# Designs tried in a protein design run: peptides against a protein of PDB entry 3ESW. Part 191

Target 1, 322 residues: chain A of PDB entry 3ESW
Amino acid sequence: NNIDFDSIAKMLLIKYKDFILSKFKKAAPVENIRFQNLVHTNQFAQGVLGQSQHLCTVYDNPSWHSIVLETLDLDLIYKNVDKEFAKDGHAEGENIYTDYLVKELLRYFKQDFFKWCNKPDCNHCGQNTSENMTPLGSQGPNGEESKFNCGTVEIYKCNRCGNITRFPRYNDPIKLLETRKGRCGEWCNLFTLILKSFGLDVRYVWNREDHVWCEYFSNFLNRWVHVDSCEQSFDQPYIYSINWNKKMSYCIAFGKDGVVDVSKRYILQNELPRDQIKEEDLKFLCQFITKRLRYSLNDDEIYQLACRDEQEQIELIRGKTQ

## One batch from the design tools (peptide; made by RFdiffusion4, then SolubleMPNN)

Design b2_p24_3_s1 (from b2_p24_3, 16 letters changed)
Fold by OpenDDE base, seed 5:
Structure b2_p24_3_s1 (fold): chain B 322 residues (1-322), chain A 24 residues (1-24)
Amino acid sequence: as target 1 above (322 residues)
Amino acid sequence: EKEEILKKILEMKIKKLKEEERKK
C-alpha cells in the first residue's frame, strides 16, 4: 500500500483545523458558571473583565480614525517613512514599510505632537511655569470636563500669581488631540488610537504597577512588537525590568481579537508576587474573554488568529524575543 | 496631497486586508 503522504498531510491539516475551531465554539454551561463565579469572587478578574469591555472595542471607531488622520501631519509622516524606507532598499520592502511607519509615528508623536505633563503650566502666567505649581489635590470633573470622559481633575495653585489651574485627566482620546498633553495614560490612550487609525493590529498593555504601553503586530517580524510612545521605544520589552529595574507582577494585553497575559515578555527580573488570582484562573479568564471577542468571526479568521496565538505562546515560553 | 496620502493609507489598509485574506 503506497502511503500517499500528501493525502495524509491534507487530512491531518483538516482535522487539526476542526480541532482548533472546536475550542472557539460557544462556551459550555460549566465554563459560563466558572467565569461568572470567578468575576464575582475575584476582584482582579473583575478588573480585567471591566478593562476588556472598554479597551478591546473603544479604538475601533471609524469616525475617530478620520479625525486622527485629519489632525496629524500626514505629509511629514509619510515623507519621513518614505525616506527611511528608500535607504534600506530591501526587496522584502512591503511588510517592513509598516515597521518604518510605526517608528516614525513614535518619533512624530513624542517630538512634534504630544507633550509630557508632570505639572501643568499656570493658565495665567503662560508657558514654562510648571515649576511654580503646587498640587492641592484632586477632585471630580465639572460639567464641561465630564463631557470628555474625565475621571479626575488635578488641582494646582501657582506660587507666583496665586491662581488655580485645573489639569483634567481626560480619557477621551479625541479631546487629547486638542490638549496634546498628559502622562503615560494619556500618551498610551491617544497613541493606541493613532496606530489603530492607520489600520494596524494593536493591543493596549496594562501593567498593574502603574504603567501602560502598546503592542503592534508586525507582519515583517511576524510577531507582537513592544511599542511605548512615552519612551519612543520600538521592540524593547526589556526596558522596564532591566533599564528601569522596575518590579512588576502582571502585564495584560487588550486587543480587538483577544486578551493575553504578556507578563513573560516584560517581567524578566524583579518579579513581584502573582497573588491576585490563581494562574489557572487567569489563563481561563483570558481565554474565555478571547472566545467571546471572536464569536462573530468566520472559521478561517478564527483559525488564523489561533495559529498566531500559538506562535505567540511559543515565543513567550522560549524567551526568544531576540 | 491629501488625496495621495489617503490613497497610500487606503492602499496599505487594503494590502493588509488582502494579506489577511491570502493567509486564508
Scores: peptide ipSAE 0.007, ipTM 0.341, DockQ to the pose 0.017
Fold by OpenDDE base, seed 4:
Parts: C-alpha cells; sequence; structure tokens
Structure b2_p24_3_s1 (fold): chain B 322 residues (1-322), chain A 24 residues (1-24)
C-alpha cells in the first residue's frame, strides 16, 4: 500500500492552516474580559496598549511617505545602493537589494541627514556651540511647538551670549525632517517612517530601559533584522547586552501587523527582573493586540503572517539566527 | 512558494517536537 505521502502532507497542511486561522477569529468573551481586566489593573499592560495604539498605525500614512521621499536625496541613496549591490549582491538575487537599501539608509541617515543632539547649538552663536549650553530644565511647548506633537521642551542658556535656546522634543516625524536633530527617540521615530516610506515591513522596538530602535523584515534573510539608526547598525541585536553591557528587562516590537515581545533577541545577559507583568499575561496581551491588528486581513494574509510569527518564535526560543 | 514555506515550517515544527520529546 503506497502511502500517498503527498496527499497526507496536503491534508495536514490544510488542517494546519484552518487551525492557525481559527486562532485569529474574533476574541471570545472570556478573552475580552481578561484583556480589559489586564489593561485596567496592570500599568505595564496599559502602557503597551497605549504604545500599540500609536506605534502600530502612525507610520502607515501615505502622505508622510510622499513627504519623506521628496525630502531624501534618493539619487544619492540609490547610487550608493547600486554601487554596493554591484560589488556583492548579484549572486544573491534581487531580495538582497533591500538589505543594501536599508544599510545605505542607515549610512545616509546618520552621516548625511540627521544629527545627534545632546545639547542644542546656541541659536544666536550658531553651529558647534552646544558646549556653551547649560540646561535650565524642561517646560511645556509653546503655541508653535505644540503644532508638532511636542510634549516637552528642554531649555538651555548659552554661557557665551546669555540667550535662551529651546530644544523641543518633537514627536511629529515630519517636523523632524526639518529639524534633522534629536536623540534616540527622534532618530528612531523618523527612521521608522523613512523605512516605511520605502514600503518595508518595519517594527518600532521599545526598550523599557530608555532606548528605542527598529526591526526590518528582510525578505533575503527571511527574518526580522535589528536596525538601529543611532548606531548605523544592521543585524546586530547583541550590541546592547554585549557591547554596551546594558541591563534590560523588556523589549517590545510594535508593527502594523502585531506586537511582539522581542526581549529574547536583545537581552542576552544582564537581564533585569521582569516584574512588571506576569509572563503569561504579557504573552496574552501581545497576542490579543496582534489579533486585533489582523482583524481586517484575509485568510491568506493571516496565514502568511502566522507563519512568519512562528518562525520568529522559533528563532527567539533557540537564540540562534539561522 | 507557499508550499516551500509550509514545508520549512513543518520541518521546523517536527524538529522542535523531536527536541521537546528528547528533553522528556
Amino acid sequence: as target 1 above (322 residues)
Amino acid sequence: EKEEILKKILEMKIKKLKEEERKK
């Protein structure tokens, strides 16, 4: 009796697809109650929910994508991408081109486009005067600054001329295309939008210990890839735990298609206590939000994303990027 | 392409199940 292994495999695949799709059906009443109770009783859960409501959707703005693409030196970017691709990429196929693009965008952003701002330059004295700036504290935005989603303005006095310089912490990434300066928050915010503007699958990664970065889904590598605009870093998830010896507790990735605890990718040593939420509750929360984000997707899209999620979960469990 | 992805996922799951059974 020739066991038709192909028929069995096809049947198993169908049943498996149906099983996966069943998980993404509308949440049961009990799950909704659990979710509501969790976000109302756990501050960390409420924070994750609040972040998801913004970060999962804000970058999916076609108008912003157009503004970004009009603002960037695309000729320079693609010239450099083509140059690097021509050296190494032809043998690996077209999918690797996007990895070269992301690497060039990292280079371009850090070297040509955006500036790190510990302290602002004096508005009166001009460039390279940040050393003369003394922090006076922070205040709320003025009427103009408030137009650009500014929550906080850092105030500095110039030791040379005595003038006050304001450093508004803008959350509007379009304003950041103008100002072209900031810290990790501004860098990651604008760079996330930049990557999205090229049609890439991107997640914003929030670390509880005051850092933020991106993940890009590489079609070439067939996985989520660490991307840090501040560090010009591509596929170096170890930099925080190993190179910086940073202590961390939580890393949460926020994307249009889901919220994922990616802590295992980045927290390789010096793990801080994960005491903000029960692990089971965090897992439930991320899955619940992810499920909601996928409600409008068709079965094929849901299935493809679920396959991607499973691969990622296997990667995160094994601690090895295959 | 979907079948290849599915095959890989199945292979990975089978490997994982085998690893979990070996740890029991």
Scores: peptide ipSAE 0.017, ipTM 0.467, DockQ to the pose 0.051
Fold by OpenDDE base, seed 2:
Structure b2_p24_3_s1 (fold): chain B 322 residues (1-322), chain A 24 residues (1-24)
Amino acid sequence: as target 1 above (322 residues)
Amino acid sequence: EKEEILKKILEMKIKKLKEEERKK
C-alpha cells in the first residue's frame, strides 16, 4: 500500500491552513463578552488595550514617513551601510543589508541626530547648562505645547539665572524631529517611526518597569530582533536583565499586525511578580487584539503572519536567541 | 522552507497536545 505521503501532506497543509484561518475569523460572542469583561475589570488589560489603539497604528502614516526621510541624512546613512555591506555583507546575501541599515540607523540616531535629555539646558544661559537646572515638578501643556500631543511638561529652574525652563514631553514624533532630544520615551517613539519609514516591520516594546524599546523583523535572521535606540543596541535582549540587573514583570510588543507578550525574551532573571493579570487572560487579550488588527488582511497574509507568530513562540519557549 | 516551518509547527503542536493529554 503505497501511502501517497505527498497527497497526505498536501491535504494536511490545506486543513491546517483552514484551521489557522478559522481562528482569525470574527470573534465569537463569548469571546467578545470575555474581552469586554476583562478590559472593564482589569486595569492592566485596559492599559494594554489603550496602548494598542495608539502604538499599533500611529506609525503607519505615509506623510510622516516622507517627513522622516526628508529630515534624515540619507546620503550619509546609505554611504555607511554600503561601506559596511561591502566588507562582509556580500557573503551573506542581500537580505543582510537591512540588518546593516538598522545598525547604521542606531548609530546615526544616537551619535549624529538625537540627544539624551536628563535635564534641559537653561533657555537663557544656553548650551551645557543642564547641571544648573533644578526640577520644580510637572504641569500640563500650554496652548503651543498642546499642538504636539504633549501630556506633561517638566519644569526646571536655573540655579544661575533663576529663569524657568520648560521640558515638554512631546508624543508627536514629528515634533521630536525638530527638538531632537528626550528620554527613553521620545527616543523609542521617534526611532520606531524612523524604522517604519524605511518600510520595516517594527514593534514598540513596552516594559512595565519604565523602559521602552523596539523590535524589528529581520528577514536575514528570520526573527524579531531587539533594537534599543538609547543603547545603540542590536540583538541584545539580555542587556536589561543581565547587564542592568533590572527587575521586570511584563514586556509587551505592539505592532501593526499584533500584540505579543515578549517577556520571555527579555526577562531572563530577577522576574517580578506577574500579578497584574492572569496569564490566561493576558494571552487571551493579546490574541484578541491581534485578531482585530488582522481583520482586513487576506487569507494568505493571515496565514503568513500566523506562521511567523508560531515560529516566534517556538523561539521564546526554546530560548534559542541565546 | 515553508514546509519545514510547517513541519516544525506541527511537531510542536503535536508535542503540546501530547502534554495536554498527559495532564488529563
Scores: peptide ipSAE 0.017, ipTM 0.501, DockQ to the pose 0.047
Fold by OpenDDE base, seed 1:
Structure b2_p24_3_s1 (fold): chain B 322 residues (1-322), chain A 24 residues (1-24)
Amino acid sequence: as target 1 above (322 residues)
Amino acid sequence: EKEEILKKILEMKIKKLKEEERKK
C-alpha cells in the first residue's frame, strides 16, 4: 500500500491548525472565573489589565496618524531612508526598507524633533535656564492642563527671577507634538504613535523598574525588534541589563494583537525577585487578554498570529540558553 | 528554517508534556 505521505501531511497540518485555533476559542466559564478572581485578588494583574485597556488600542486612531504625518518632516525622513537603502538595501531585498525607516525615525526623533527634559527652562528667563530651576514638588493639573490627559504637574522655582514654572506630565501624545519635550514616558508614548502612523506593527513595553520602550515587528528579520527612542537604539535588547547593569523583574509588551511577557528578552542578568504574581497566573493573564484582543479576527489571522507567537516563544527560550 | 522551527516546537511540546507528566 503506497503510503500517500502528502495526504498524511495535509491531514496533520489541518489537525494542527484546528488544535491551534482551539486555544483561541471563547474562554470557558472556568477560565472567566479564574480571570475575574486573579484581577480582583492580585494588584499586579489588575495593573496589567488596566494598562492593556489603554495601551493595546489607544494608538489605533486614524485621526492621530494623520496629525502625526502632517507634523513630521516626511521629505527629510524619506530622503534619508532612500539614501541609506540605496547603499545596502537593494542587495538584501525590499523588506529591509522598513528597518531603515525605523532607524531614521529614531535619528529624526532624538536629534531633530524631541527634547529630553530633566528640568524645564524658566518660562520668564527663556532657553537654557534649566540649571537655575529648583523643584518644589508635584501637584494636580489646572483646568487648562487637564484637557490634555495630565495626571501630574511638576513645579519648579527659578533661582534667578523667582518665578514658578510648571512642567505638566501630559499623556496626550498630540499635545506632545506641540510641547516636544519629556522623559521616558513622553518619549515612548509619542514615538509609539509615530511608528503606528507609518502602519507598522508596534508594541509598547512597560518595565516595572521605571522605564518604557517599543518593539517593532520587522518583516525583514521576521521577529520583534527592540526600539528605544530615548537611546536611539535599534535591536539592542541587552542595553538595560548589560550596559546599564539595571536590575529588573518584569517587562510586559502591549500591542493591538496581544499582551506578552518579554522579560526573557531584556532581563539577561541581575534579575529581581518576580514575587508580584505566580508565573502560571501571569502566563494565563497575558494569554487571556490576548484571546480577547483577537476575538474579531478570522481563523487565518488567528493562525498566522499564533505561529508568530510560537516563533517568539522559541526565540525567548534560546536567549536564556546563550 | 521551517523544519528547524517545527523541530524546536516539537521539542518544547515534548519538554512541556514531560514536565506535566512529572507533576502528575
Scores: peptide ipSAE 0.015, ipTM 0.451, DockQ to the pose 0.045; fails the geometry check

Design b2_p24_3_s2 (from b2_p24_3, 16 letters changed)
Fold by OpenDDE base, seed 1:
Structure b2_p24_3_s2 (fold): chain B 322 residues (1-322), chain A 24 residues (1-24)
Amino acid sequence: as target 1 above (322 residues)
Amino acid sequence: SLEEQLKKLLDMKIEKLLEEERKK
């Protein structure tokens, strides 16, 4: 009897798909209870949930995408991408074009578009006066600043003229297109929106130890790629642990399709105690939020994303970027 | 292809099983 191996293979794939889909069914009552108890009793879990409610969806705004694309020098960007692609990328296929695009966006953003602001310039004395600025502390936003999702305003006094300069920490990325300055928070916020505006799969990575960056899903590399706009860095997840010798405990990635603990990608040495939540509870939390984010997707989309998730988990376990 | 899908599936399962065994 000729074993129909093709038929068996099809049956196995169907059974596996059904098994995967079963994990993404509506949460059982017991899972809902566990989730509610976790977010009510664990402050770290509550923080992750709160961040997910904003970061997973805020950048999926078509109106914002249009404003971004109208603001950027697209002619310059695509000219540079086309140049690099024509030189080296054409032999690797069209999928590599997006990697060149992200690399150019990193260059453009850091060199041509946005500015690092440790201290603001004096509003009265003008450009290159930040050295004369003394911090006086932080306060809440005024009526004008509050229009742009500003939670905190840093206050500085000029040692030369004595005038006060305000540095609002805006969370509205559209306002950041105007101000063109900030620290890691403003950089990552606006750059995440920029990448999203090009139709890319992007995650916002939050590090508990006061840094933030992006991940981009490369179709060419078939994996999530580290992207740091502040550092003009592409695929260098080791820079924090190795180059900076930074101590870290948690790195959590927030995207439209899920929340993932990506700590293993970035914490290569000098790991701080992971004492904010039980590992099993964090895993459960991320999976539960991810499941909720996917409730509107069809079975094929869920299956494809689940396969991508499994590949990422394998990568994270191996400690090797594929 | 079906073969590529099966290979990918098997690789994922094997790797997951190996990791579960290492944690024991």
Scores: peptide ipSAE 0.022, ipTM 0.554, DockQ to the pose 0.054; fails the geometry check
Fold by OpenDDE base, seed 3:
Structure b2_p24_3_s2 (fold): chain B 322 residues (1-322), chain A 24 residues (1-24)
Amino acid sequence: as target 1 above (322 residues)
Amino acid sequence: SLEEQLKKLLDMKIEKLLEEERKK
């Protein structure tokens, strides 16, 4: 009797799919209670939830995508992508084109479009005067600054002319298309929107130790890829832990389809104590939020994302992204 | 069930691999 191994394999795959889908059904009352208790009793959990409510949805704005695409030099970008793809990309297949696009967007953003602002230039003395600026502290936004989701304004005095210069920390990425300057927060915020505007799967990665970056899902590499706009970095998750010798405790990725603890991708050495939440509770929290984000998806979408999640978890365990 | 066992095995493998990487 020829064992129909193909039939058995198909049956097992169906059962496995049904099992995976069962995990994404509406949360049981006990899970809801656990979630509510966790976010009310644990400040870190409350922070993760609050960030997820913003970061998981804010960049999925078609109006913003249109404004971004109208603002960028698309002719230059695609010219450069096509040029690099024509050299080496054809042999690797069409999926590699998107990796070339992300690499060019990193180049374009850092070299041509956006500026690092440690201190602002003096509004009176003009360009390249930031060395003359003394910080006076921070204050709340004025009436004009408040229109652009500004949480704080850094105040600087010019040592040369004595005038005050304001550096508003805008959270509105559309305003950042105008100002074209900032620190890691402004860089990552606008760059996340830029990548999203090209229809890419992107996550915003928050590090507790005052840094932020992106992850892009490469269809060519079939994994999440580290992307840092400040560093013009593609697929270099080690730069913080190894190159910077940075001490870190938590890295949390926020995307439209889920919230994931990606600490293992980036914290390779110099790990700080993970004492803000129990590991089991953090795992539960991320899974619970992810489940909520997927409530409107169909069974096929849920299954595909679950398969992607499993591959990512295997990758994070094996340390094999290098 | 075989499904519960496979799930448990996968979860255990994931946890074990996670724990081994933390000890490195």
Scores: peptide ipSAE 0.016, ipTM 0.473, DockQ to the pose 0.047; fails the geometry check
Fold by OpenDDE base, seed 2:
Structure b2_p24_3_s2 (fold): chain B 322 residues (1-322), chain A 24 residues (1-24)
Amino acid sequence: as target 1 above (322 residues)
Amino acid sequence: SLEEQLKKLLDMKIEKLLEEERKK
């Protein structure tokens, strides 16, 4: 019997729409109990919740967006985007312009704006003195550093002059616009804000194995696109597993509209044991947090986001980006 | 194969979802 895939797809679409809309209208008491129990009993779940409370909302700050746009060289950025778009973009339609923008922002951020800081330069000896710096450990922030959401300060001694240099690990992205240096955490934090400041749909991806990056929703590609500011990487989700041969267990994406396990996009080989939480509990947790993030949305917004979610899940199942 | 049929079904579903999203 020839399966009428069109008829089945139409029927599934109708049923899916109704199902999704029904799920967002009412929280079942049993789900709340399960969620509370999970968060109180599972440390990984508690960590995901804690991250979601920050990462899903912190970048949706219009005042920060204004500060970012005032700080960046927009004339240079748009000049470069226009130049690249003029070469190849006209044939692909207007939606590709945003992909060119993200690619230029990656270039601009890495080449012109932000600096990698493995070790700080000596505050006394000046530029290019990081080679002379010996780590002494980490401390809590001082009174000034504490103003900028600093949890940890790395302490270094200069082997040449003997002076101490502090490298505060700021979590305030506005402070990072000033300092313009950091590691993967600072890079991803500020770059996530930068992308958000251009009105883009962006997620912060946390990897349990001490790396972080972004995803951008490309209207041209009609999917979430891997974006790593440290690597100036666009649409290269394989770089960690394949190029770096990195071992990974979990990749969780945090956005304003949801929390998604994106491990299947990035963990292509060398998978570490996923033993921190049961798979069904992680799925439940991400869905529950996502539901909470969407409580204020209307039926049309919920449905549109559900279409994106479904497409992403299909993509992750099919391995289209592999 | 069942896998090919599933892929086809998923493709059709994606196309329909995209069509519905564009009409809004």
Scores: peptide ipSAE 0.015, ipTM 0.463, DockQ to the pose 0.334; fails the geometry check
Fold by OpenDDE base, seed 4:
Structure b2_p24_3_s2 (fold): chain B 322 residues (1-322), chain A 24 residues (1-24)
Amino acid sequence: as target 1 above (322 residues)
Amino acid sequence: SLEEQLKKLLDMKIEKLLEEERKK
């Protein structure tokens, strides 16, 4: 009995695809009720939902992408990418070129473009005067600052000239192209937009313990790659847990196609209690939001993303980013 | 249906495989 293995394989693949696609059908009423109850009763869930409503979509703005590309020194960037790419003996058209691009963008952003701002320079005294700045506290934005999605303004007094300098914490990444300074929030916000402007698949990673970074989907590595603009870090998910010895509880990635608990990628030691939500509820929440984000996608897109999700879940379980 | 059973079996198998990988 010649078992037509090819026919069986094809049938299995079809059934598997159908099975995967069935998971992305419109949520059942019971799932909607569960979701609503969860986000209304659990503050962490509400926070994740709120973040998803912003972070999953805000960077998909073609007008912003154009502004970014017009603002960056693309000639310098591509010159450096081409140089490093050629140096390593790669041929044109290899998927690895994008990894070189991201690495150069990390370099360019940190070294040439953006500045870390622990304290602002004095507006009157000029550059390198931050040492003379005393924090007076924080206040709400003024009328001008409010135009740029500013929630908080840090106020500083110059010890030398006595003038007040305002450091608005802008959430408008286009304003950050002008200001060219910030902390991890501003860095990650603008850098996420920069990566998106190059047409890359990018996620914003929120850590509950007051840090944020990116993930980029490398077509060469065929996985999500850790990217931290503050650290000029590429594919070093261990830096927080190992190098910084940071204690962490949750890392949640937000992208246009999904919300994913990526805690296992980054929390390698010193895990804090995950007591903000039940693990099953968090899994449900992320899946539910992801499902909603994919409602407009076709079956092939859904299937491809589901395959990526599966590979990522395997990676996260195995702990092998190597 | 056979199809629903297959889907259930596939789901269970995937979950089991994922669980086995979690135990390593």
Scores: peptide ipSAE 0.008, ipTM 0.433, DockQ to the pose 0.056

